Peptides against a protein of PDB entry 6IDX. Designs and how they scored, part 185

Target 1, 380 residues: chain A of PDB entry 6IDX
Amino acid sequence: KELAKLSADVTFATEFINMDGIIVLTRLVESGTKLLSHYSEMLAFTLTAFLELMDHGIVSWDMVSITFIKQIAGYVSQPMVDVSILQRSLAILESMVLNSQSLYQKIAEEITVGQLISHLQVSNQEIQTYAIALINALFLKAPEDKRQDMANAFAQKHLRSIILNHVIRGNRPIKTEMAHQLYVLQVLTFNLLEERMMTKMDPNDQAQRDIIFELRRIAFDAESDPSNAPGSGTEKRKAMYTKDYKMLGFTNHINPAMDFTQTPPGMLALDNMLYLAKVHQDTYIRIVLENSSREDKHECPFGRSAIELTKMLCEILQVGELPNEGRNDYHPMFFTHDRAFEELFGICIQLLNKTWKEMRATAEDFNKVMQVVREQITRA

## One batch from the design tools (peptide; made by RFdiffusion4, then SolubleMPNN)

Design b2_p20_1_s4 (from b2_p20_1, 9 letters changed)
Fold by OpenDDE base, seed 4:
Structure b2_p20_1_s4 (fold): chain B 380 residues (1-380), chain A 20 residues (1-20)
Amino acid sequence: as target 1 above (380 residues)
Amino acid sequence: SFFEKRMAKMRKLQEKAAKE
């Protein structure tokens, strides 16, 4: 107990470390020996002292053994562990993950996000905070190729639902520390959109062009019996597609792929359009056809609007922003759906379409409409 | 509290790790 208190002092820590004291503490954990009187209390103080000593940065985190890691991971995974031990074990794991890529790799093999979900289902908000912090740490230190897997794990209805129901909608007010960790988790989740936001469409990629063609098909051919695709000559077909792409509201009606070469929002805009068209088909068709049938110059260009709206949403949500230690603002909405960004896009594109009508806008008013929509979104 | 102090350290570490 006294050691744990003194370990916060840098002078004491330096002297204790010089005496190989930290090695003694690690060996106590590694031994796992429950034979000592007051083992749980002693272990809690040992783990506290270890953390406080390591926080001075005098000793590398890489000094810890695999046995130590397994013991700490064991305390997190063991049922009926003392709350004090659990909290310190979570904190140690988080620190190990954040301070060492080598330790991250070892910990990622021993602990899954699924195991951490159990610590979110408790009434203790501190435990919940440590668990989310560890998830965030694992996310931050994940190799780029594995970040999507972490994202998918978050997008998994289970983790998201547990956070929503047990943390956000819990019977207790969200403390500042939890709000920060939820903010971090949100930022990390939004950063997954950055890749697509910065991905330029290749106008020569047939697979990407087929997505644009699918948008056209869903909008204009969904009610058409596929049998009546008239074998009209290649020129008529090309002219027809140009008309359809104009009706879809693309800026480049000849080659709509060119509209997605701008980054941001790049391919993310196309992803949003495709999601809307597939998941909210009736809404998509309604928006497109309502504006495509207008000859009054009050048509809202869907394609252009969707691209600029996607860009605007990325700006509003600060996609690509790094986690800041001082921020605690998170959006509970993003925990309500696995495809929350695309759903937000679907809401906002309807708002844009409504606002366009209300303003009796023309193509010249486009930027004014977008500004009004921005204000509406940021006030909601 | 121990928790708050720990979380304050973690915030800094997370921000650092995000910049790496």
Scores: peptide ipSAE 0.522, ipTM 0.954, DockQ to the pose 0.855
Fold by OpenDDE base, seed 1:
Structure b2_p20_1_s4 (fold): chain B 380 residues (1-380), chain A 20 residues (1-20)
Amino acid sequence: as target 1 above (380 residues)
Amino acid sequence: SFFEKRMAKMRKLQEKAAKE
């Protein structure tokens, strides 16, 4: 207990470390010997002292043994562990992950997100906060190629549901520290959109062009039997498509692919449009068709609106920004659905279309409509 | 509290790790 208190002092820490005191503490943890009276209390103070000593940055985190890591991971994975030991073990694991890529690799082999979910299903918000902090640490230190895999995992979907039900909708007010960790998790999740946001469409990529064609098909051919594709010559088809792309509200009616060459929002806008068209087909068709037949210059250009809205949402959500230590603003809505960004887009595009009608807007009013929509989104 | 002090350090470490 006194050691744990004194370990916060840099002078004491320096002398204690010079005497190999930290090695003695690590060996005590490594031994796993429960033979001592008050073992749990002693271990909790040992882990506290270890953390406080390591926080001085005098000793590299890489000094810890694999046995030490396994013992700490073991305390997190055990169903019956003292709360004090669990909290300190989670904090140690997080610190190890954040301070060393080598330790991250070792910890990622010993601990799964699934094991951490159990620590979210508790009434202790501090334990919940440490668990989310460790998840955030694992996410931050994951190789770029593995970040998407982590997000797509069934464990992540389950994690979202558990966070929503047990943390956000819990019977206790969310404290500032939990709000910060939820913010960090949200930022890390949104940063997975950055790749798509910064991906330019290749106008020569047939697969990408086929997506635009699918948007046209869903909007205009939904009632047409695919067998009745009129054998009208290739030129009439091209002219028909140009008309359809105009009705879809693309800026480039001849080659809509060009509208997706600007980054941001690049391909992310096309992803949102395709999601809307496939998942919310009735809403998509309604929005497109309501504007496709208007001759009064009050048509809302869906394609342009979808692109600019996607860009606006990226700006509002700060996609690609790094987690800030001072922020604690998170959106509970993003824990309600697996495809929360695309669902938000679907809500906001309907809001945009409604606002356009209410304002009796023309193409010249486009920026004014977008400003009003921005204000509406940021107030919600 | 110990929790608050630890979380303050963690916030800084997370921000640092995000920049690396």
Scores: peptide ipSAE 0.520, ipTM 0.954, DockQ to the pose 0.851
Fold by OpenDDE base, seed 2:
Structure b2_p20_1_s4 (fold): chain B 380 residues (1-380), chain A 20 residues (1-20)
Amino acid sequence: as target 1 above (380 residues)
Amino acid sequence: SFFEKRMAKMRKLQEKAAKE
């Protein structure tokens, strides 16, 4: 206990480290010697002293043995461990992950996100916070190939639902530390959108062009009497598609693929449009047809609106930002659905369409409508 | 508290790790 207190002092820490004190502490953990009276209390203080000593940055985290890592991981994976030991073990693992890529690799083999989920299903918010912090650390240090797997694991209904139900909707107020870790997790999740946001459409990619064609098909062919089969010559077909792409509100109604060459929002806008068309088909068709049937110059261009809205949402959500130590603002909505960004887009595009009608906007008012919609979204 | 002090250090480490 006194060692743990003194270990916070840099002068004591320096002298203790010079006396190989950290090595002695690590050996105490490695030995697993449960024979001592008050072992759990002594171990908790040992782990505290170890953390406080390592916090001085005098000793590299790479000095720890694989046996030490396994013992610490063991305390996190065991169902019956003292809360004090568990908290310190989670904190040690997080510090190991964040300070050493080599330790990250070893820890990622020993600990699964599934094991950390059990620590979210507890009433102790500090344990929950350490568990989310460790998830965030693993996410931050994951190589690019595994980062997508972790994203998918976060998209796993189970982790998200547990965070939502046991942390966000828990019977206790969320403390600042938990709010920060939820913020970090959200930022890391939004950063997965950055790749798509910065991906330019290739106008020559047939598969991407087929998605645009599918948007047209869903909007217009689902209601078209099969008698208007586009069986007439290639020129009539091209002219027909140009009309349809104009009705869809693309800026380049001859080659809509050109509208997705701008980054941001690049392909992310097309992903949102396709999601809306497939998952919320009735809403999509309604928005498109309500505007396509208007001859009064008050038509809201869906394609242009969807692209600019996607860009705006990326700006509002700060897609691609790095986690900031001082922030604690998170959106609980993003824990409610696996595709929460696309769902938000679907809500906001309806809001945009409504606002356009209420303002009796024309194409010249486009930027004014977007500004009003931005204010509405940021106040919600 | 020990928790608050530890979390304050972790925030800094996370921000650092995000920049690497």
Scores: peptide ipSAE 0.525, ipTM 0.955, DockQ to the pose 0.862
Fold by OpenDDE base, seed 3:
Structure b2_p20_1_s4 (fold): chain B 380 residues (1-380), chain A 20 residues (1-20)
Amino acid sequence: as target 1 above (380 residues)
Amino acid sequence: SFFEKRMAKMRKLQEKAAKE
């Protein structure tokens, strides 16, 4: 107890470290000897002292043994561990992950996100905060190839639902520290959109062109009787498609793929359109057909609007920003759905279409409509 | 509290790790 208190002092820490004091503490953890009177209390103070000593940055985190890591991971995985030991073990693992890529690799093999979910299902908000902090640390240190797998694990309906139901909708006010960790998790989740936001469409990619064609098909051919004879010449068909792409509200009616070559929002806008068309087909068809039937210059250009709205949402949500230590603003809405960004897009595109009508806007009013919509979204 | 002090350190470490 006294050692744990004194370990926060840099003078004491320096002297204790020079006497190989950290090595003694690590060996106590590695031994796993439960035979000591007041083992749990002694272990809690040992872990506190270890963590406080390591915080001085005098000793590299890489000095820890694999046995030490396994013992700490073991305390996190045990169902009946003392709360004080669990909290310190989570904090040690988080610190290990953040300070060393080598330790990250070892810890990622010993601990799964699934094991950390159990620590989110408790009434203790401090434990929940440590668990989310460790999840965030694992996400931050994940190599780019594994980051998508972690993203998929975060996108797992289970983790999201547990955070929503046990953390956000818990019976206790969210403290500042938890709000910060939820903010970090949200930032890391939005950064997964950055790749698509910065991906330019390749106009020569047939698969990407087929998506644009599918948007056209869903809007116009789903209601059309198959009676359009296959025999209308290639030119008439190309002219028909140009008309359809105009009705869809693309800026480039001849080659809509060109509208997705600008980044941001690049391919992310096309992903949002396709999601809307497939998941909310009735809403998509209604928006497109309502504007395609207008000859009064008050048509809302869906394609252009969807691209600019996607860009605006990326700006509002600060997609691609790095986590800031001073921020604690998170959006509970993003924990309500697995594809929350695409769902938000679907809500906002309807809001945009409504606002366009209410303003009796023309193509010249486009930027003014977007400004009004931005204010509406940021106030919600 | 120990928790608050630890979380303050974690916030700094996370920000640092995000910049690396």
Scores: peptide ipSAE 0.528, ipTM 0.955, DockQ to the pose 0.855

Design b2_p20_2_s1 (from b2_p20_2, 11 letters changed)
Fold by OpenDDE base, seed 3:
Structure b2_p20_2_s1 (fold): chain B 380 residues (1-380), chain A 20 residues (1-20)
Amino acid sequence: as target 1 above (380 residues)
Amino acid sequence: DRRFKLRKKQQEAAAREAAA
C-alpha cells in the first residue's frame, strides 16, 4: 500500500527502479501464488505500484515477460475477479498495447473483444471505461489487415448494442473520460470508411461498371430478370443508357463511372447508392422516378446529390481525422445500426430531395441546397 | 486523473503512428 502510494513520486520511482524493484513486482505477479494471506489486496497494490512506476516512462514496457502478460490477461478473462484487480489489469493491458507493438501482438492472441464485452455489462463506469479504452487500444495498434476484423467485431451487433444499452443509455451521467473513449471508438470506426472514400473508381473495371448498371436496373427495369446479358448494345441501347444515366442524375451521362473518380468521396458514394438501392429499394426508386419524370428544370440530380452528400457526410463526421485528446463528442446514432453511415446517408438523401422540392431548386441552386442540407444535418 | 491524461496522449500518439 505504501509502495503503491510512493510509486507516484518520480524520485522514489527512480530509486526503486534503480534497485530492480519493478522486477520484484513483476515476479510477484508471475508467480500466481494465491496461497498468500490477503493475496487479492496485495496483488491489487502490486499492480497499482507497477502501473504507477511504469507510467513514469523510465522503463520500457517491453521488459515484461510473456508469463506476466498471460497472468494479467487471465485476470481480465476470468469471471469473478476482484474489481480492483480487474481495473488495474485492464489499465496494464491498455498501456502495454499502446506502448508496444510487440506486446500488442501477444495480447491480441490472449484476449478477444468478446471477452471484454462482459466488462461493459457492469454497473461500474470506470470498468466500462477501461474496457472500451482497451478495445480502442487494440483497434489503434491493429495492423491494417486486422483493422477490418476489429471493425467487424465492432459491427457485431452485440458490442454496439451493449455499448448503447449499458453505457450510453445507462441510468447514470456519462463522465468525460467515457465520452472521450466513445468518441475515440467512433473516430476509429469512421476511419474504416476512409479507404473507400479515397478509392477512385476505375472506369475500366467491369465489376464496378456492373454496380452502376445495377443501379439503373433497379430504378428502371425492376421486373426484368438480370439474366438478360447485355447483348451487343446497339447504338440505340447506348443512347438509352445515356438517357437513363441522365435520369439518375449523374453528371457524366455517357460514362457515370467518371463521377466516382474524384476522391473524396470516391467509391464510398457508390457503396451508399448501392446500399440504398438494395436495402431501401422503394425509397430509392421513388427518389429516382420522382425526378426522372420531371420535364421541368426542377429535377433533383440523384447521382450528383448522392456523391456530394457522401462527401459532405464525410466532412461533417470528420472521416480520416485522428483522435484528439481534447474531444469527447460522439453520436449515439452510430451505435444503433451496423451500417449506420449508409442508413444516415439514406435519411439525408431523402432530406436533400425534400429540401430541393421545398426550395423549388434548379441545377444552379445545387450548392445552396447542399448548404441548407448541411445546416439541417448539423443541427439534428 | 493523471492516468486518463496519460491514456489520451498515448492514444493520440498511437493514432499518429498508425497513420504514418
Scores: peptide ipSAE 0.536, ipTM 0.952, DockQ to the pose 0.967
Fold by OpenDDE base, seed 1:
Structure b2_p20_2_s1 (fold): chain B 380 residues (1-380), chain A 20 residues (1-20)
Amino acid sequence: as target 1 above (380 residues)
Amino acid sequence: DRRFKLRKKQQEAAAREAAA
């Protein structure tokens, strides 16, 4: 207890570390010696002292043994661990992950996000905060090849649902530190969209062109079986498609693929359009057909609007921005659905279409409509 | 308090490293 208190002092820490005191603490954890009276209390103080000493940055985190890591991971994975030990163990794992890539690799083998989910289901907001912070650390230190796997783990309805129900909708006010960890988690989740946002469409890629054709098919040929691959369309079919792409509100009616060559929003806009068309087909068809039948210059160009709205949403949500220590703003809506960005797009495109009608807008008013829509989205 | 401040800085540093 006294050691744990004194370990917060840098002078004491320096002297204690010079006496190999940190090694003694690690060995105490490694031994796992449950035979001592008051073992849990002693262990909690040992872990506190260890963490306070290491937080001075005098000793490399790489000094810890694999046995130490396994013991700490064991305390996090065991169902009946003392709350005080669990909290400190989560804290140590987080610090190990953040400070060492080699420790990240070892820890990622010993613990899963699924095990950390159990620590979110508790009423203790401090434990919840440490659990989310460790998840964030694991995400931040994941190699690029594993970031998508971590993304998929975040996309797991279970983690989002638990955060929503047990943290965000909990019976307790969210503390600033929890709000910051939720913000960080959200930023990391949005940064998964960055790749698609910065991916240019290749106008020569047939698979990408087939998606645009599928958007046309869903809008205008909804009853037609997709099995009619667009054979070598006669000039009449090409002219028909140009008309259809105009009715869809693409800027380039001849080659709509060119509208997706600008980054941002690149392919992310096409992903949103395809999601809307497949998941919210009735809404998509309604929006397209209501504007395709207009000859009064009050048509809302869906394709252009979808692209610019996707770009606007990326700007509002700050996609690609790095986590900032001073921010704690998070959007609870993004924990309500696995495809929350695409669902937000679907809500906002309806809002845009409504606002366009209410303003009696023309193509010349496009930027003004987008400004009004931006204000509506940012106030909601 | 101190630890949470340290965490935030470490998270920001890790994010910068991951973006480089």
Scores: peptide ipSAE 0.538, ipTM 0.952, DockQ to the pose 0.967
Fold by OpenDDE base, seed 4:
Structure b2_p20_2_s1 (fold): chain B 380 residues (1-380), chain A 20 residues (1-20)
Amino acid sequence: as target 1 above (380 residues)
Amino acid sequence: DRRFKLRKKQQEAAAREAAA
C-alpha cells in the first residue's frame, strides 16, 4: 500500500526502478501464488505500484514477460476477480497496448473485444471506462488489415447495444472521462468511412458502373428481373441511359461515374445511395420519381444532392479527424444502429428533398438549399 | 486524474501513428 502511494513520486520511482524493484513486482504477478494471506489485497497494491511506476515512462513496457501478460489477461477474463484487481489489470493492458506494438500483438491474441463486453455490463462506471479505453487502445493499435475487424466488432449489434443501454442510457451521469472514451470510440468508428470517402470511382471499372446501373434499375425498372443485364446497348439504349441519369440527378448525364471522382466524398456517396436504394427502397424510389417526373425546373437532383450531402455529413461529423484529448462530444445516435451513417444519410436526404420543395428551389438555389440543410442538421 | 490525462495523450499519439 505504501509502495503504491510512493510509486506516484518520480524520485521514489527512479530509485525503486534502479534497485530492480519493478522486476520484483512483475515476478510477484508472474508467480500467481495465491498462498499468501491477503493475496488479493497484495496483488491489487502490486498492480497499482507497477502501473504508477510504469506511468513515469522510465522503463519500457516491452520489459514485461509473456507470463505477465497472460496473468493480467487472465485477471480480465476471470469472472470472479476482485474489482480492484480487474480495474488495474484493464489499465495495465490498455497501457501495454498503447505503448507497444509488440505487446498489442500478444494481448490481441489473449483478449477479445467480446470478453471486454462483460465489463461494460457492470454498474461500475470506472470499470466500464477502462473497458472502453482498452477497446479504443486495441482499435488504435490494430494494423490496417484488422481495423475493419475491430470496426465490425463495434458494428456488432451486441457491443453497440450494450454501450447504448448500459453506458449511455445508464441511470447515472456520464463522467468526463467516459464521455471522452465514447468520443474516441466514435471518432475511430467514423474514420472507417475515410477510406471510402477518399476512394475515387474508376470510370473504367465495370463493377462500379454496375452499381450506378443498379441505382437506375431500382428507380425505373423496379419490377424488371435483374437478369436483364444491359447487354451491348443499341444507340437507343445509350440515349435512354443518358435520360435516366439526368432523371437520377447526376451532374454528368453521359458518364455518372465522373461525379464520384471527387474526393471527398468519392465512393462513400455511392455506398450511401446504394444503401438507401436497397434498404429503404420505397424512400429511394419516391425521392427519385417525384423529382424525375417534374418539368417545372423545381426538380431536386438526387445524384448531385446525395454526393454533396455525403460530403457535408463527412464535414459535420469530422470524418478523418484524429482523437483529440480535449474533446468529449459524442453522438448517442451513432450507437443506435450498426449502419448509423447510412441511416443518417437516409434521414438527411429526405430532409434535403423536403427543404428543396419548401424553398421551391431550382438548380441555381442548390447551394442555398445545402446551407439551410446544413444548419438544420447541425442544430438537431 | 493524471492517469486519464496520460491515457488521452497516448491515445492521441497512437492515432497519429496510425494515420502516418
Scores: peptide ipSAE 0.540, ipTM 0.952, DockQ to the pose 0.966
Fold by OpenDDE base, seed 2:
Structure b2_p20_2_s1 (fold): chain B 380 residues (1-380), chain A 20 residues (1-20)
Amino acid sequence: as target 1 above (380 residues)
Amino acid sequence: DRRFKLRKKQQEAAAREAAA
């Protein structure tokens, strides 16, 4: 207990480290000797002292043994551990993951996000914060090939629902530290959109062109028998598609693929449009047909609007930006749905279409409408 | 307090490393 308190002092820490004191603490953890009177209390203070000493940054985290890592991971994976030991063990693992790629690899083998979910279901917000912080650390240190798996684990309805129900909608006010960890988790989640946001459409890729064709089909051919394979279209059919792409509100009516060559938002805009068309088909068809039937120059160009809205949403959500220490703002909505960005797009495109009508906008007013919509989204 | 400040800095550092 006294050691744990003194370990916060840098002068004491330096002297204790010079005396190989950290090695003694690590050996106490490694031994696992439950035979000592007050073992749990002693262990909690040992872990506190160890963590305070290591937090001075004098000793590399790579000094820890695999046995030590396994003991600490064991305290996190065991359901019947003292809260005091659990909290310190989570903090140690977090620090190991953040400070060492080698330790990350070892810890990622010993601990799953699924095991950390149990620590989110507790009433102790400090434990919840350490659990989310460890998830964030694992996400940050994950190699690129595993980042998508971590994303998918976060996309697991279970983790999101638990964060939403036990953390965000908990009976306690969210502390600033928890708010920051939720913000970090959200930023890391939004950064998964960056790849698609920066992916240019290839106008020569037939598979990508077929997605644009599918948008046309859903809007205009919903009643037509699928038997007319897209491949056999005569020059008349190409001319018909140019008219349809104009009605869809693409800037390039001849080759809409050219509208997706600009990054941002690149292919992410097409993903949003396709999601809207497939998941919210009635809303999509309504928006397209309401504007395609207007001859009054008050038509809202859906394709252009969808692209610019996707770009605007990326700017508002700061997609591709790194987590900032000073920020703690998070959007609870992103924990309510697995495709929350696409759902937000679907809400915002309806808002845009409504605002366009209310303003009696023309194509010349496009930027003014977008500015009004931006203000509406940022105030909500 | 001190630990949470350290955590934030370490997370930001890790984010910079992951973006490089």
Scores: peptide ipSAE 0.536, ipTM 0.952, DockQ to the pose 0.963

